# Designs tried in a protein design run: peptides against a protein of PDB entry 3LCN. Part 1

All scores and structures are predictions.

Target 1, 96 residues: chain A of PDB entry 3LCN
Amino acid sequence: QYTENLKVIVAEKLAGIPNFNEDIKYVAEYIVLLIVNGGTVESVVDELASLFDSVSRDTLANVVQTAFFALEALQQGESAENIVSKIRMMNAQSLG
Unless a header shows other numbers, all headers, positions and changes below count from the first letter of the chain.
Peptide ipSAE was made for these designs. It is ipSAE averaged over its two directions, with the distance scale d0 held at 1.0 Angstrom where the peptide's residues are scored. Compare it between designs on one protein only; published cut-offs may not apply.
A fold fails the geometry check if it doesn't show the stated peptide or something in it is severely misdrawn.

## One batch from the design tools (peptide; made by RFdiffusion4, then SolubleMPNN; aimed at target 1 E29 Y30 L33 N37; failed a check: near_copy:native; its pose is not in this set)

Design b1_p9_2_s4
Amino acid sequence: SLKDKIEEL

Design b1_p9_4_s2
Amino acid sequence: SLKKKIEEL

Design b1_p9_4_s3
Amino acid sequence: KLKEKIEEL

Design b1_p9_5_s3
Amino acid sequence: SLKEKIEEL

Design b1_p9_6_s1
Amino acid sequence: LKEKIEELK

Design b1_p9_6_s2
Amino acid sequence: LEKKIEELK

Design b1_p9_7_s1
Amino acid sequence: RIEELREKL

Design b1_p9_7_s2
Amino acid sequence: KIEELREKL

Design b1_p9_7_s3
Amino acid sequence: KIEELRKKL

## One batch from the design tools (peptide; made by RFdiffusion4, then SolubleMPNN; aimed at target 1 E47; failed a check: near_copy:native; its pose is not in this set)

Design b1_p10_2_s2
Amino acid sequence: SLKEKIEELK

Design b1_p10_3_s1
Amino acid sequence: LEELREKLRK

Design b1_p10_3_s4
Amino acid sequence: LEELREKLAK

Design b1_p10_5_s1
Amino acid sequence: KLEEIKKKLE

Design b1_p10_5_s2
Amino acid sequence: KKEKIEEMLS

Design b1_p10_5_s4
Amino acid sequence: KKEKIEKLLE

## One batch from the design tools (peptide; made by RFdiffusion4, then SolubleMPNN; aimed at target 1 E47; failed a check: near_copy:native; its pose is not in this set)

Design b1_p11_1_s1
Amino acid sequence: SKIEELREKLS

Design b1_p11_8_s4
Amino acid sequence: KIEELREKLRS

## One batch from the design tools (peptide; made by RFdiffusion4, then SolubleMPNN; aimed at target 1 V27 Y30 D53; its pose is not in this set)

Design b1_p12_2_s1 (failed a check: near_copy:native)
Amino acid sequence: SKMDLIKKKLAE

Design b1_p12_4_s3
Fold by OpenDDE base, seed 1:
Structure b1_p12_4_s3 (fold): chain B 96 residues (1-96), chain A 12 residues (1-12)
Amino acid sequence: as target 1 above (96 residues)
Amino acid sequence: SKLQKIEELLKK
C-alpha cells in the first residue's frame, strides 16, 4: 500500500501553494483518505472546494490531479523520494 | 498544459 508515501507527496504539493493557511499534513491526509475510499478527481475537488473556499478550484484540481498521477507512479515502481523531488521542482517553477 | 506537465514529470 502506498498511502503513507502518497501523504508525503501530497503534502509537498500543498506546500507550494502561496498563502495556503491550512494544516498541510491534515489536508494531505484527508485527500489520500478520499482517494483510497474511491474518490475521483472531480469528487475530491468538490469536497475540498466546499471546505477551503480561500483556495481556487483550479489550484485544488491541480493538487488532486498530482495526487492521482503520483499514486500511479508509485504503483509503477517510482520511489516516493523521486516523486517528491519532481514536485518540489514544479513548485519552484510555479513561483516564477 | 499543466496537466500534461504533471503527467510527463511523474511518469518519467
Scores: peptide ipSAE 0.023, ipTM 0.585, DockQ to the pose 0.028
OpenDDE base, seeds 2, 3, 4, 5: peptide ipSAE 0.022, 0.022, 0.022, 0.023; ipTM 0.573, 0.574, 0.580, 0.578

Design b1_p12_5_s2 (failed a check: near_copy:native)
Amino acid sequence: SSKLKKIEEKLK

## One batch from the design tools (peptide; made by RFdiffusion4, then SolubleMPNN; aimed at target 1 Y26 L33; its pose is not in this set)

Design b2_p13_2_s1 (failed a check: near_copy:native)
Amino acid sequence: KLEEIKKKIEELK

Design b2_p13_2_s2 (failed a check: near_copy:native)
Amino acid sequence: LKEKIEEKIEELK

Design b2_p13_2_s3 (failed a check: near_copy:native)
Amino acid sequence: LKEKIKKKIEELK

Design b2_p13_2_s4 (failed a check: near_copy:native)
Amino acid sequence: KKKKIEELIKKLK

Design b2_p13_3_s2 (failed a check: near_copy:native)
Amino acid sequence: KLEKIKKKIEELK

Design b2_p13_3_s3 (failed a check: near_copy:native)
Amino acid sequence: KLEEIKKKIEELK

Design b2_p13_5_s4 (failed a check: near_copy:native)
Amino acid sequence: LKEKIKKKIEELK

Design b2_p13_7_s1
Fold by OpenDDE base, seed 2:
Structure b2_p13_7_s1 (fold): chain B 96 residues (1-96), chain A 13 residues (1-13)
Amino acid sequence: as target 1 above (96 residues)
Amino acid sequence: SLKEKIEELIKKL
């Protein structure tokens, strides 16, 4: 139900990673696919870490945890637009 | 590749 919105949300989160030189849309899609296919925070982080060794595990964990939180928020009725706005603000604060 | 990973996952879903 929420996969497309979750992709947008995860992409917004990824956009906050400085010097992340990957196709953000593809990575977001991959993360969401892993999650909806039964992935856990740990298993998804492990997979991402194997692909993107230039990004710290803490950063990856933050992205993945955000995805799980966002999915829960969507399921509880929060709008995708509101979640994206929050993440955008968080990105700005983390880079500032 | 990332593309291949996505394609593999899509097949499973």
Scores: peptide ipSAE 0.142, ipTM 0.748, DockQ to the pose 0.432
OpenDDE base, seeds 1, 3, 4, 5: peptide ipSAE 0.131, 0.127, 0.127, 0.139; ipTM 0.734, 0.733, 0.734, 0.740

Design b2_p13_7_s3 (failed a check: near_copy:native)
Amino acid sequence: SKLELIKKKIEEL

## One batch from the design tools (peptide; aimed at target 1 E22 Y26 V27 L51)

Design b2_p14_2_s1 (made by RFdiffusion4, then SolubleMPNN; failed a check: near_copy:native; its pose is not in this set)
Amino acid sequence: SKTEEIKKKIEELK

Design b2_p14_3 (made by RFdiffusion4; failed a check: near_copy:native)
Pose (drawn by RFdiffusion4):
Structure b2_p14_3 (pose): chain A 96 residues (1-96), chain P 14 residues (1-14)
Amino acid sequence: as target 1 above (96 residues)
Amino acid sequence: SKTELLKEKIAELK
């Protein structure tokens, strides 16, 4: 199963949203459950937009798309640690 | 925060 790994991956992505003052663990869980229950990028983004009105649609879509891409990479055998490392790099915008 | 709201929505999803 990939659910526990995907939650950690989504939490790392959420940590990169500036001034996102929410409980990251619960938002991640919510996102992962919506995807596991058959959600699409659109349906998950729409659900998040109603909950988090301060965040632009493109930012939310970016989080959800990352969740779908990461689930695919996990199914393709990529380790969760490597996926988290790429997200940290994207969040920091640095190779360092 | 929306923690209590999310807990309710997570319980529904489960």

Design b2_p14_3_s1 (made by RFdiffusion4, then SolubleMPNN; from b2_p14_3, 6 letters changed)
Fold by OpenDDE base, seed 2:
Structure b2_p14_3_s1 (fold): chain B 96 residues (1-96), chain A 14 residues (1-14)
Amino acid sequence: as target 1 above (96 residues)
Amino acid sequence: SRKEELEKKIEELK
C-alpha cells in the first residue's frame, strides 16, 4: 500500500547522488521491490553494490537505510510529501 | 544493457 509513495521517496534520495548515471525510477522501483520481498539493509546493499560499483558502499547503505526509515515513517502516519521534503533538503545540504 | 538487466530483475520480483 505504501510502495508507490516509497518509490517516489527513494527516487528523491537517489537524485542526490552525484554523477549517478542510472535510471533513477528503475533503481527506485528495484529497491522497493527488494524490500517488500523481504530484503534486509545488508542484502539490498549487497545487491546494489554488485550492480553499481561506481557508487560507494556507504552511499548505497545510506540510500537503503533511508528507504527503510521512510517505510516505517509512512506506516506511522507521516505523509509522503513531508518525507520527500526532508530528503530534498538533505540532498541540498550534501551538495553544499 | 543495464536497463534490460534491471527490467529483468524487476519483473522477477513482481
Scores: peptide ipSAE 0.664, ipTM 0.945, DockQ to the pose 0.731
OpenDDE base, seeds 1, 3, 4, 5: peptide ipSAE 0.664, 0.662, 0.663, 0.660; ipTM 0.945, 0.945, 0.945, 0.945

Design b2_p14_3_s2 (made by RFdiffusion4, then SolubleMPNN; from b2_p14_3, 4 letters changed; failed a check: near_copy:native)
Amino acid sequence: SLTEELKKKIEELK

Design b2_p14_3_s3 (made by RFdiffusion4, then SolubleMPNN; from b2_p14_3, 6 letters changed)
Fold by OpenDDE base, seed 5:
Structure b2_p14_3_s3 (fold): chain B 96 residues (1-96), chain A 14 residues (1-14)
Amino acid sequence: as target 1 above (96 residues)
Amino acid sequence: SLKEELEKKIEELK
C-alpha cells in the first residue's frame, strides 16, 4: 500500500536532523514497520528513544508525528512527491 | 552495534 512511499517520506524527515549518524534508510524502514504493526505515536517514540539516546525525545516525536500525518495525507490522496517536497522545505527552513 | 540491532529488529517485524 503506502509503506514504500512512507519510507521515503520518513527518510526525508530524518535527513533534516543535524548530526544524525545512523543509517537513515534503516531507521525509516524500522519506523514504518512499527507503525504498520500497530504502533502509536507514543509507543513508537518510546521504542526509538530506547535505541537513540543521542536524539532528543522531542525530535523523535516530531519525526514520528510527521510519519503518521504523512500516512494520513497519502490515504487522502496527496502524492508522495508533494509530501517529500514539503518536508524538504521544512528541513531547509529549520536550518536557516 | 546499533545498526546490527536495528537490522535484527527489522527482520523480526517483517
Scores: peptide ipSAE 0.632, ipTM 0.942, DockQ to the pose 0.802
OpenDDE base, seeds 1, 2, 3, 4: peptide ipSAE 0.632, 0.630, 0.632, 0.632; ipTM 0.942, 0.942, 0.942, 0.942

Design b2_p14_5_s3 (made by RFdiffusion4, then SolubleMPNN; failed a check: near_copy:native; its pose is not in this set)
Amino acid sequence: SKLEEIKKKIEELK

Design b2_p14_6 (made by RFdiffusion4; failed a check: near_copy:native)
Pose (drawn by RFdiffusion4):
Structure b2_p14_6 (pose): chain A 96 residues (1-96), chain P 14 residues (1-14)
Amino acid sequence: as target 1 above (96 residues)
Amino acid sequence: SKTELIKEKIEELK
């Protein structure tokens, strides 16, 4: 199963949203459950937009799309650690 | 904060 890994990956992505003052672990779990229960990028983004009105739609879509891409990479055998490393890099905008 | 709302929605999804 990939669910536990995907939660850690989504949490790392959420940690990169500035001034996102929410319980990241619960938001990540919520996102992952919506996807596992058959959600699409649109349905998940729409659910998140109603909950988190301060965050732009494009930012939310970016988080959800990252969750779908990461699930595919996990199914393709990429380690969760490597995926988290790429997200950290994207969040920091630095090769360092 | 949306913590209690998110917890409720998680239980609904489970």

Design b2_p14_7_s2 (made by RFdiffusion4, then SolubleMPNN; failed a check: near_copy:native; its pose is not in this set)
Amino acid sequence: SVKKKIEEKIKKLK

Design b2_p14_7_s4 (made by RFdiffusion4, then SolubleMPNN; failed a check: near_copy:native; its pose is not in this set)
Amino acid sequence: SVKEKIEEKIEKLK

Design b2_p14_8_s3 (made by RFdiffusion4, then SolubleMPNN; failed a check: near_copy:native; its pose is not in this set)
Amino acid sequence: SLKEKIEEKIEELK

## One batch from the design tools (peptide; aimed at target 1 Y30)

Design b2_p15_1_s2 (made by RFdiffusion4, then SolubleMPNN; failed a check: near_copy:native; its pose is not in this set)
Amino acid sequence: MEKIEELRKKIEEER

Design b2_p15_1_s4 (made by RFdiffusion4, then SolubleMPNN; failed a check: near_copy:native; its pose is not in this set)
Amino acid sequence: MKKIEELRKKILERR

Design b2_p15_2_s1 (made by RFdiffusion4, then SolubleMPNN; failed a check: near_copy:native; its pose is not in this set)
Amino acid sequence: MEKIEELKKKIKERR

Design b2_p15_2_s3 (made by RFdiffusion4, then SolubleMPNN; failed a check: near_copy:native; its pose is not in this set)
Amino acid sequence: MKKIEELRKKIEERR

Design b2_p15_3 (made by RFdiffusion4; failed a check: near_copy:native)
Pose (drawn by RFdiffusion4):
Structure b2_p15_3 (pose): chain A 96 residues (1-96), chain P 15 residues (1-15)
Amino acid sequence: as target 1 above (96 residues)
Amino acid sequence: SARLELLKEKIEELK
């Protein structure tokens, strides 16, 4: 199963949203459960937009799309650690 | 917060 790994990956992505004052672990769990229960990028983004009005739609879509891409990479055998490392790099905008 | 409690309820509904 990939659910536990995907939660950690989504939490790392959420940590990169500036001034996102929310309980990251619960938001990640919510996003992962919506995807596992058959959600699409649109349906998950719409659900998040009603909950988090301060965050732009494009930012939310970016989080959800990352979750779907990461699930695919996990199914393709990429380690969760490597995926988290790429997200950290994207969040920091640095090769360092 | 109220938002967090709502989110927890939605998580339980999905489970």

Design b2_p15_3_s1 (made by RFdiffusion4, then SolubleMPNN; from b2_p15_3, 4 letters changed; failed a check: near_copy:native)
Amino acid sequence: SSKLEKLKKKIEELK

Design b2_p15_3_s3 (made by RFdiffusion4, then SolubleMPNN; from b2_p15_3 with A2E R3K L6K; failed a check: near_copy:native)
Amino acid sequence: SEKLEKLKEKIEELK

Design b2_p15_3_s4 (made by RFdiffusion4, then SolubleMPNN; from b2_p15_3, 4 letters changed; failed a check: near_copy:native)
Amino acid sequence: SELLEKLKKKIEELK

Design b2_p15_4_s2 (made by RFdiffusion4, then SolubleMPNN; failed a check: near_copy:native; its pose is not in this set)
Amino acid sequence: SKEIEELKKKIKELL

Design b2_p15_4_s3 (made by RFdiffusion4, then SolubleMPNN; failed a check: near_copy:native; its pose is not in this set)
Amino acid sequence: SKEIEELREEILKKL

Design b2_p15_4_s4 (made by RFdiffusion4, then SolubleMPNN; failed a check: near_copy:native; its pose is not in this set)
Amino acid sequence: SKEIEELKKKIEKLL

Design b2_p15_5_s3 (made by RFdiffusion4, then SolubleMPNN; failed a check: near_copy:native; its pose is not in this set)
Amino acid sequence: SKIEELKKKIKEALK

Design b2_p15_6_s1 (made by RFdiffusion4, then SolubleMPNN; failed a check: near_copy:native; its pose is not in this set)
Amino acid sequence: SKLEKIKEKIEELKK

Design b2_p15_6_s3 (made by RFdiffusion4, then SolubleMPNN; failed a check: near_copy:native; its pose is not in this set)
Amino acid sequence: SKMEEIKKKIEELKS

Design b2_p15_7 (made by RFdiffusion4)
Pose (drawn by RFdiffusion4):
Structure b2_p15_7 (pose): chain A 96 residues (1-96), chain P 15 residues (1-15)
Amino acid sequence: as target 1 above (96 residues)
Amino acid sequence: SRLDVIKEKIAELKE
């Protein structure tokens, strides 16, 4: 199963949203459960937009799309650690 | 609070 790994990956992505003052673990779990229960990028983004009005739609879509891409990479055999490393790099905008 | 709403929605999704 990939659910536990996907939660950690989504949490790392959420940690990169500036001034996102929320319980990251619970938002990540919510996102992952919506996807596991058959959600699409649109349906998950719409659900998040009603909960988090301060965050732009494009930012939310970016988080959700990352969750779908990461689930595909996990199914393709990429380690969760490597995926988290790429997200950290994207969040920091640095090769360092 | 928003967190309570999220926990309720998580509980519903786990049903």

Design b2_p15_7_s1 (made by RFdiffusion4, then SolubleMPNN; from b2_p15_7, 7 letters changed; failed a check: near_copy:native)
Amino acid sequence: SLKEKIEEKIEELKK

Design b2_p15_7_s3 (made by RFdiffusion4, then SolubleMPNN; from b2_p15_7, 7 letters changed; failed a check: near_copy:native)
Amino acid sequence: SKMEIIKKKIEELKK

Design b2_p15_7_s4 (made by RFdiffusion4, then SolubleMPNN; from b2_p15_7, 7 letters changed; failed a check: near_copy:native)
Amino acid sequence: SKMEKIKKKIEELKK

Design b2_p15_8 (made by RFdiffusion4)
Pose (drawn by RFdiffusion4):
Structure b2_p15_8 (pose): chain A 96 residues (1-96), chain P 15 residues (1-15)
Amino acid sequence: as target 1 above (96 residues)
Amino acid sequence: SRLEIIKEKIAELKE
């Protein structure tokens, strides 16, 4: 199963949203459950937009799309640690 | 609060 890994990956992505003052663990769990229960990028983004009005739609879509891409990479055998490393790099905008 | 709404929605999704 990839659910536990995907939660950690989504939480790392959420940590990169500036001034996102929310319980990251619970938001990640919510996103992952919506995806596992058959959600699409649109349906998950729409659910998140009603909950988090301060965050732009494009930012939310970016988080959800990352979750779908990461689930595919996990199914393709990429380690969760490597996926998290790429997200940290994207969040920091640095090769360092 | 928003956190309690999210916990409620998680409990519903687990059912």

Design b2_p15_8_s1 (made by RFdiffusion4, then SolubleMPNN; from b2_p15_8, 6 letters changed; failed a check: near_copy:native)
Amino acid sequence: SKLDKIKKKIEELKK

Design b2_p15_8_s2 (made by RFdiffusion4, then SolubleMPNN; from b2_p15_8, 5 letters changed; failed a check: near_copy:native)
Amino acid sequence: SKLEEIKKKIEELKK

Design b2_p15_8_s3 (made by RFdiffusion4, then SolubleMPNN; from b2_p15_8, 6 letters changed; failed a check: near_copy:native)
Amino acid sequence: SLKEKIEEKIEELKK

## One batch from the design tools (peptide; aimed at target 1 Y30 E47 L51 D53; failed a check: near_copy:native)

Design b2_p16_2_s1 (made by RFdiffusion4, then SolubleMPNN; its pose is not in this set)
Amino acid sequence: MISKEELEKKIEELKK

Design b2_p16_3_s1 (made by RFdiffusion4, then SolubleMPNN; its pose is not in this set)
Amino acid sequence: KIEELKKKIKEELKKK

Design b2_p16_4 (made by RFdiffusion4)
Pose (drawn by RFdiffusion4):
Structure b2_p16_4 (pose): chain A 96 residues (1-96), chain P 16 residues (1-16)
Amino acid sequence: as target 1 above (96 residues)
Amino acid sequence: SSERLALLKEKIEELK
């Protein structure tokens, strides 16, 4: 199963949203459960937009799309650690 | 907020 790994990956992505003052672990769990229960990028983004009005739609879509791409990479055999490393790099905008 | 977190936890239990 990939659910536990996907939660850690989503949490790392959420940590990169500036001034996102929310409980990251619960938001990540919510997102992962919506995808596991058959959600699409649109349906998950719409659900998140009603909950988190301060965050732009494009930012939310970016989080959700990352969750779907990461699930595919996990199914393709990429380790969760490597995926988290790429997200950290994207969040920091640095090769360092 | 506290109310948003409580709502979020409720929605998680509904999905489970």

Design b2_p16_4_s1 (made by RFdiffusion4, then SolubleMPNN; from b2_p16_4, 5 letters changed)
Amino acid sequence: SSSLLEKLKKKIEELK

Design b2_p16_4_s2 (made by RFdiffusion4, then SolubleMPNN; from b2_p16_4 with S2E R4K A6K)
Amino acid sequence: SEEKLKLLKEKIEELK

Design b2_p16_4_s3 (made by RFdiffusion4, then SolubleMPNN; from b2_p16_4, 6 letters changed)
Amino acid sequence: SSSLLEKLRKKIEELK

Design b2_p16_4_s4 (made by RFdiffusion4, then SolubleMPNN; from b2_p16_4, 5 letters changed)
Amino acid sequence: SAAKLKKLKEKIEELK

Design b2_p16_5_s1 (made by RFdiffusion4, then SolubleMPNN; its pose is not in this set)
Amino acid sequence: MISKEELKKKIEELKK

Design b2_p16_5_s3 (made by RFdiffusion4, then SolubleMPNN; its pose is not in this set)
Amino acid sequence: MISKEELKKLIEELKK

Design b2_p16_6 (made by RFdiffusion4)
Pose (drawn by RFdiffusion4):
Structure b2_p16_6 (pose): chain A 96 residues (1-96), chain P 16 residues (1-16)
Amino acid sequence: as target 1 above (96 residues)
Amino acid sequence: SASRLALLKEKIAELK
């Protein structure tokens, strides 16, 4: 199963949203459960937009799309650690 | 937000 790994990956992506003052673990779990229960990018983004009005739609879509891409990469055999490393790089906007 | 977190936990319980 990939659910536990996907939660860690989503949490790392959420940590990169500036001034996102929320419980990251629970938001990550919510996003992962919506996807596992058959959600699409749109349906998950719409659900998140009603909960988190301060965050732009494009930022939320970016988080959800990352979750779907990451699930595909895990199914393709990429380690969760490597995926987290790419997200950390994207969040920091640095090769360092 | 405390109220948002409580709501979010209820939504998680529904999904489970």

Design b2_p16_6_s2 (made by RFdiffusion4, then SolubleMPNN; from b2_p16_6, 5 letters changed)
Amino acid sequence: SSEKLELLKEKIEELK

Design b2_p16_6_s3 (made by RFdiffusion4, then SolubleMPNN; from b2_p16_6, 7 letters changed)
Amino acid sequence: SKELLEKLKKKIEELK

Design b2_p16_6_s4 (made by RFdiffusion4, then SolubleMPNN; from b2_p16_6, 6 letters changed)
Amino acid sequence: SAEKLEELKKKIEELK

Design b2_p16_8_s1 (made by RFdiffusion4, then SolubleMPNN; its pose is not in this set)
Amino acid sequence: MNISKEELEKKIEELK

Design b2_p16_8_s3 (made by RFdiffusion4, then SolubleMPNN; its pose is not in this set)
Amino acid sequence: MNISTEELKKKIEELK

## One batch from the design tools (peptide; made by RFdiffusion4, then SolubleMPNN; aimed at target 1 D23 D53; failed a check: near_copy:native; its pose is not in this set)

Design b2_p17_1_s4
Amino acid sequence: KIEELKKKIEKEVEKRK

Design b2_p17_3_s1
Amino acid sequence: SMEEKLKKIKEKIEELK

Design b2_p17_3_s2
Amino acid sequence: MLEEKKEKIKKKIEELK

Design b2_p17_3_s3
Amino acid sequence: KKEEKLEKIKKKIEELK

Design b2_p17_3_s4
Amino acid sequence: MKEEKKKLIEKKIEELK

Design b2_p17_4_s2
Amino acid sequence: ASSISLEELKKKIEELK

Design b2_p17_4_s3
Amino acid sequence: ASRISKEELEKKIEELK

Design b2_p17_4_s4
Amino acid sequence: ATRISKEELEKKIEELK

Design b2_p17_5_s2
Amino acid sequence: SMKEKLEKIKEKIKELK

Design b2_p17_5_s3
Amino acid sequence: MKEEKKKKIEKKIEELK

Design b2_p17_5_s4
Amino acid sequence: SSEEKLKKIKEKIEELK

Design b2_p17_6_s2
Amino acid sequence: MNVSKEELEKKIEELKK

Design b2_p17_6_s3
Amino acid sequence: MNVSKEELKEKIEELKK

Design b2_p17_6_s4
Amino acid sequence: SNISKEELLKKIEELKK

Design b2_p17_7_s1
Amino acid sequence: KKEEKKKLLEKKIEELK

Design b2_p17_7_s2
Amino acid sequence: SKEEKLKLLKEKIEKLK

Design b2_p17_7_s3
Amino acid sequence: SKEEKLKKLKEKIEELK

Design b2_p17_7_s4
Amino acid sequence: MKEEKKKLLEEKIEELK

Design b2_p17_8_s1
Amino acid sequence: SKEEKLKKLKEKIEELK

Design b2_p17_8_s2
Amino acid sequence: KKKEKLEELKKKIEELK

Design b2_p17_8_s3
Amino acid sequence: SMEEKLKLLKEKIEKLK

Design b2_p17_8_s4
Amino acid sequence: DKEKKLKELKKKIEELK

## One batch from the design tools (peptide; aimed at target 1 E22 E29)

Design b2_p18_1 (made by RFdiffusion4)
Pose (drawn by RFdiffusion4):
Structure b2_p18_1 (pose): chain A 96 residues (1-96), chain P 18 residues (1-18)
Amino acid sequence: as target 1 above (96 residues)
Amino acid sequence: SKTDLIKEKIAELKEELE
């Protein structure tokens, strides 16, 4: 199963949203459960937009799309650690 | 904070998944 790994990956992505003052672990769990229960990028983004009005739709879509891409990479055999490393790099905008 | 609301929604999603 990939659910536990996907939660950690989504939490790392959420940690990169500036001034996102929410409980990251519960938001990540919520996003992962919506996806596991058959959600699409649109349905998950719409659900998140009603909950988090301060965050732009494009930012939310970016988080959800990352979750779907990461699930595919996990199914393709990429380690969760490597996926988290790429997200950290994207969040920091640095090769360092 | 939306924590309490999100916990309630998570509980509902888990029941649907079961």

Design b2_p18_1_s4 (made by RFdiffusion4, then SolubleMPNN; from b2_p18_1, 6 letters changed; failed a check: near_copy:native)
Amino acid sequence: SKTEEIKKKIEELKKKLE

Design b2_p18_2_s1 (made by RFdiffusion4, then SolubleMPNN; failed a check: near_copy:native; its pose is not in this set)
Amino acid sequence: SELEKKIEELRKKFLEKK

Design b2_p18_2_s3 (made by RFdiffusion4, then SolubleMPNN; failed a check: near_copy:native; its pose is not in this set)
Amino acid sequence: SANEKKIEELRKKFLEKK

Design b2_p18_3_s1 (made by RFdiffusion4, then SolubleMPNN; failed a check: near_copy:native; its pose is not in this set)
Amino acid sequence: ASQKELIKKKIEELKKEM

Design b2_p18_3_s4 (made by RFdiffusion4, then SolubleMPNN; failed a check: near_copy:native; its pose is not in this set)
Amino acid sequence: AKHKEEIKKKIEELKKEQ

Design b2_p18_4 (made by RFdiffusion4; failed a check: near_copy:native)
Pose (drawn by RFdiffusion4):
Structure b2_p18_4 (pose): chain A 96 residues (1-96), chain P 18 residues (1-18)
Amino acid sequence: as target 1 above (96 residues)
Amino acid sequence: SRLDVLKEKIEELKEKLE
């Protein structure tokens, strides 16, 4: 199963949203459950937009799309650690 | 609060998945 890994990956992505004052672990869990229960990028983004009005739609879509891409990479055998490392790099906008 | 609502939605999704 990939659910536990996907939660950690989504939490790392959420940590990169500036001034996102929410419980990251619960938001990640919510997002992962919506995807596991058959959600699409649109349906998950719409659900998140009603909950988190301060965050732009494009930012939310970016988080959800990352979750779908990461699930595919896990199914393709990429380690969760490597995926987290790429997200950290994207969040920091630095090769360092 | 938003967190309480979010926890309730998580429990509903867990029940649906079961």

Design b2_p18_4_s1 (made by RFdiffusion4, then SolubleMPNN; from b2_p18_4 with R2K L3M V5K E15K; failed a check: near_copy:native)
Amino acid sequence: SKMDKLKEKIEELKKKLE

Design b2_p18_4_s2 (made by RFdiffusion4, then SolubleMPNN; from b2_p18_4, 5 letters changed; failed a check: near_copy:native)
Amino acid sequence: SKLEELKKKIEELKKKLE

Design b2_p18_4_s3 (made by RFdiffusion4, then SolubleMPNN; from b2_p18_4, 6 letters changed; failed a check: near_copy:native)
Amino acid sequence: SKMEKLKKKIEELKEKLK

Design b2_p18_4_s4 (made by RFdiffusion4, then SolubleMPNN; from b2_p18_4, 6 letters changed; failed a check: near_copy:native)
Amino acid sequence: SKMEKLKKKIEELKKKLE

Design b2_p18_7_s1 (made by RFdiffusion4, then SolubleMPNN; failed a check: near_copy:native; its pose is not in this set)
Amino acid sequence: SLEKKIEELRKKILEKKK

Design b2_p18_7_s4 (made by RFdiffusion4, then SolubleMPNN; failed a check: near_copy:native; its pose is not in this set)
Amino acid sequence: ELKKKIEELKKKIKEKKK

Design b2_p18_8_s1 (made by RFdiffusion4, then SolubleMPNN; failed a check: near_copy:native; its pose is not in this set)
Amino acid sequence: LKKKIEELKKKIKERRAK

Design b2_p18_8_s2 (made by RFdiffusion4, then SolubleMPNN; failed a check: near_copy:native; its pose is not in this set)
Amino acid sequence: LQKKIEELREKIKKERAK

Design b2_p18_8_s3 (made by RFdiffusion4, then SolubleMPNN; failed a check: near_copy:native; its pose is not in this set)
Amino acid sequence: LKEKIEELKKKIKEERAK

Design b2_p18_8_s4 (made by RFdiffusion4, then SolubleMPNN; failed a check: near_copy:native; its pose is not in this set)
Amino acid sequence: LKEKIEELKKKIEKEKAK

## One batch from the design tools (peptide; aimed at target 1 Y30 N37)

Design b2_p19_1 (made by RFdiffusion4; failed a check: near_copy:native)
Pose (drawn by RFdiffusion4):
Order: structure tokens, then C-alpha cells, then sequence
Structure b2_p19_1 (pose): chain A 96 residues (1-96), chain P 19 residues (1-19)
């Protein structure tokens, strides 16, 4: 199963949203459960937008799309650690 | 907060649906 790994990956992506003052672990769990229960990018983004009005739609879509791409990469055999490393790099906007 | 309580209720519902 990929659920536990996907929660860690989504949490790392959420940690990169500035001034996102929320409980990251629960938001990640919520996102992962919506996807596991058959959600689409749109349906998950719409659910998140009603909960988190301060965050732009494009930012939320970015988080959800990352979750779907990451699930595909896990199914393709990429380690969760490598996926997290790419997200950290995207969040910091640095090769370092 | 009220937002967190709502989020936890939605998580519970989703777990029950998945079961």
C-alpha cells in the first residue's frame, strides 16, 4: 500500500505553503483519504477550497496534483524518500 | 478550532466509507 507514504509526501508539500497555519498532518490525511475514496483533482480541490478560503485555487490544485503524481510515481517504484527530496527542492526553490 | 473539528469529522466519515 502507498497510503502511509502518500500522507508523508503530501505533508511535505503542504509545509511549503507560506502562512498556511493549519495542522498539516490532518490536512494531509484528509487529502489522501479523498483520493483513496475516488476523488479527482477537481473534486479534491473543491473540497479543500471550501475549507481553506485564504489559499488560492491554483495553490490548492498544485498540492492535489502533486499528490496524484506522487501516487503514480510510487506505483512506478520510485521511493517515497526520493519524492520527498524533490518536493523539498521545489519548496525551497534551490538545488542546495 | 472549529475548522479543525470539521476537518476531523470529515476524516472520520471518509474512514467509515472506506471500511
Amino acid sequence: as target 1 above (96 residues)
Amino acid sequence: SSRLELLLEKIEELKEKLE

Design b2_p19_1_s1 (made by RFdiffusion4, then SolubleMPNN; from b2_p19_1, 6 letters changed; failed a check: near_copy:native)
Amino acid sequence: SSKLEKLKKKIEELKKKLK

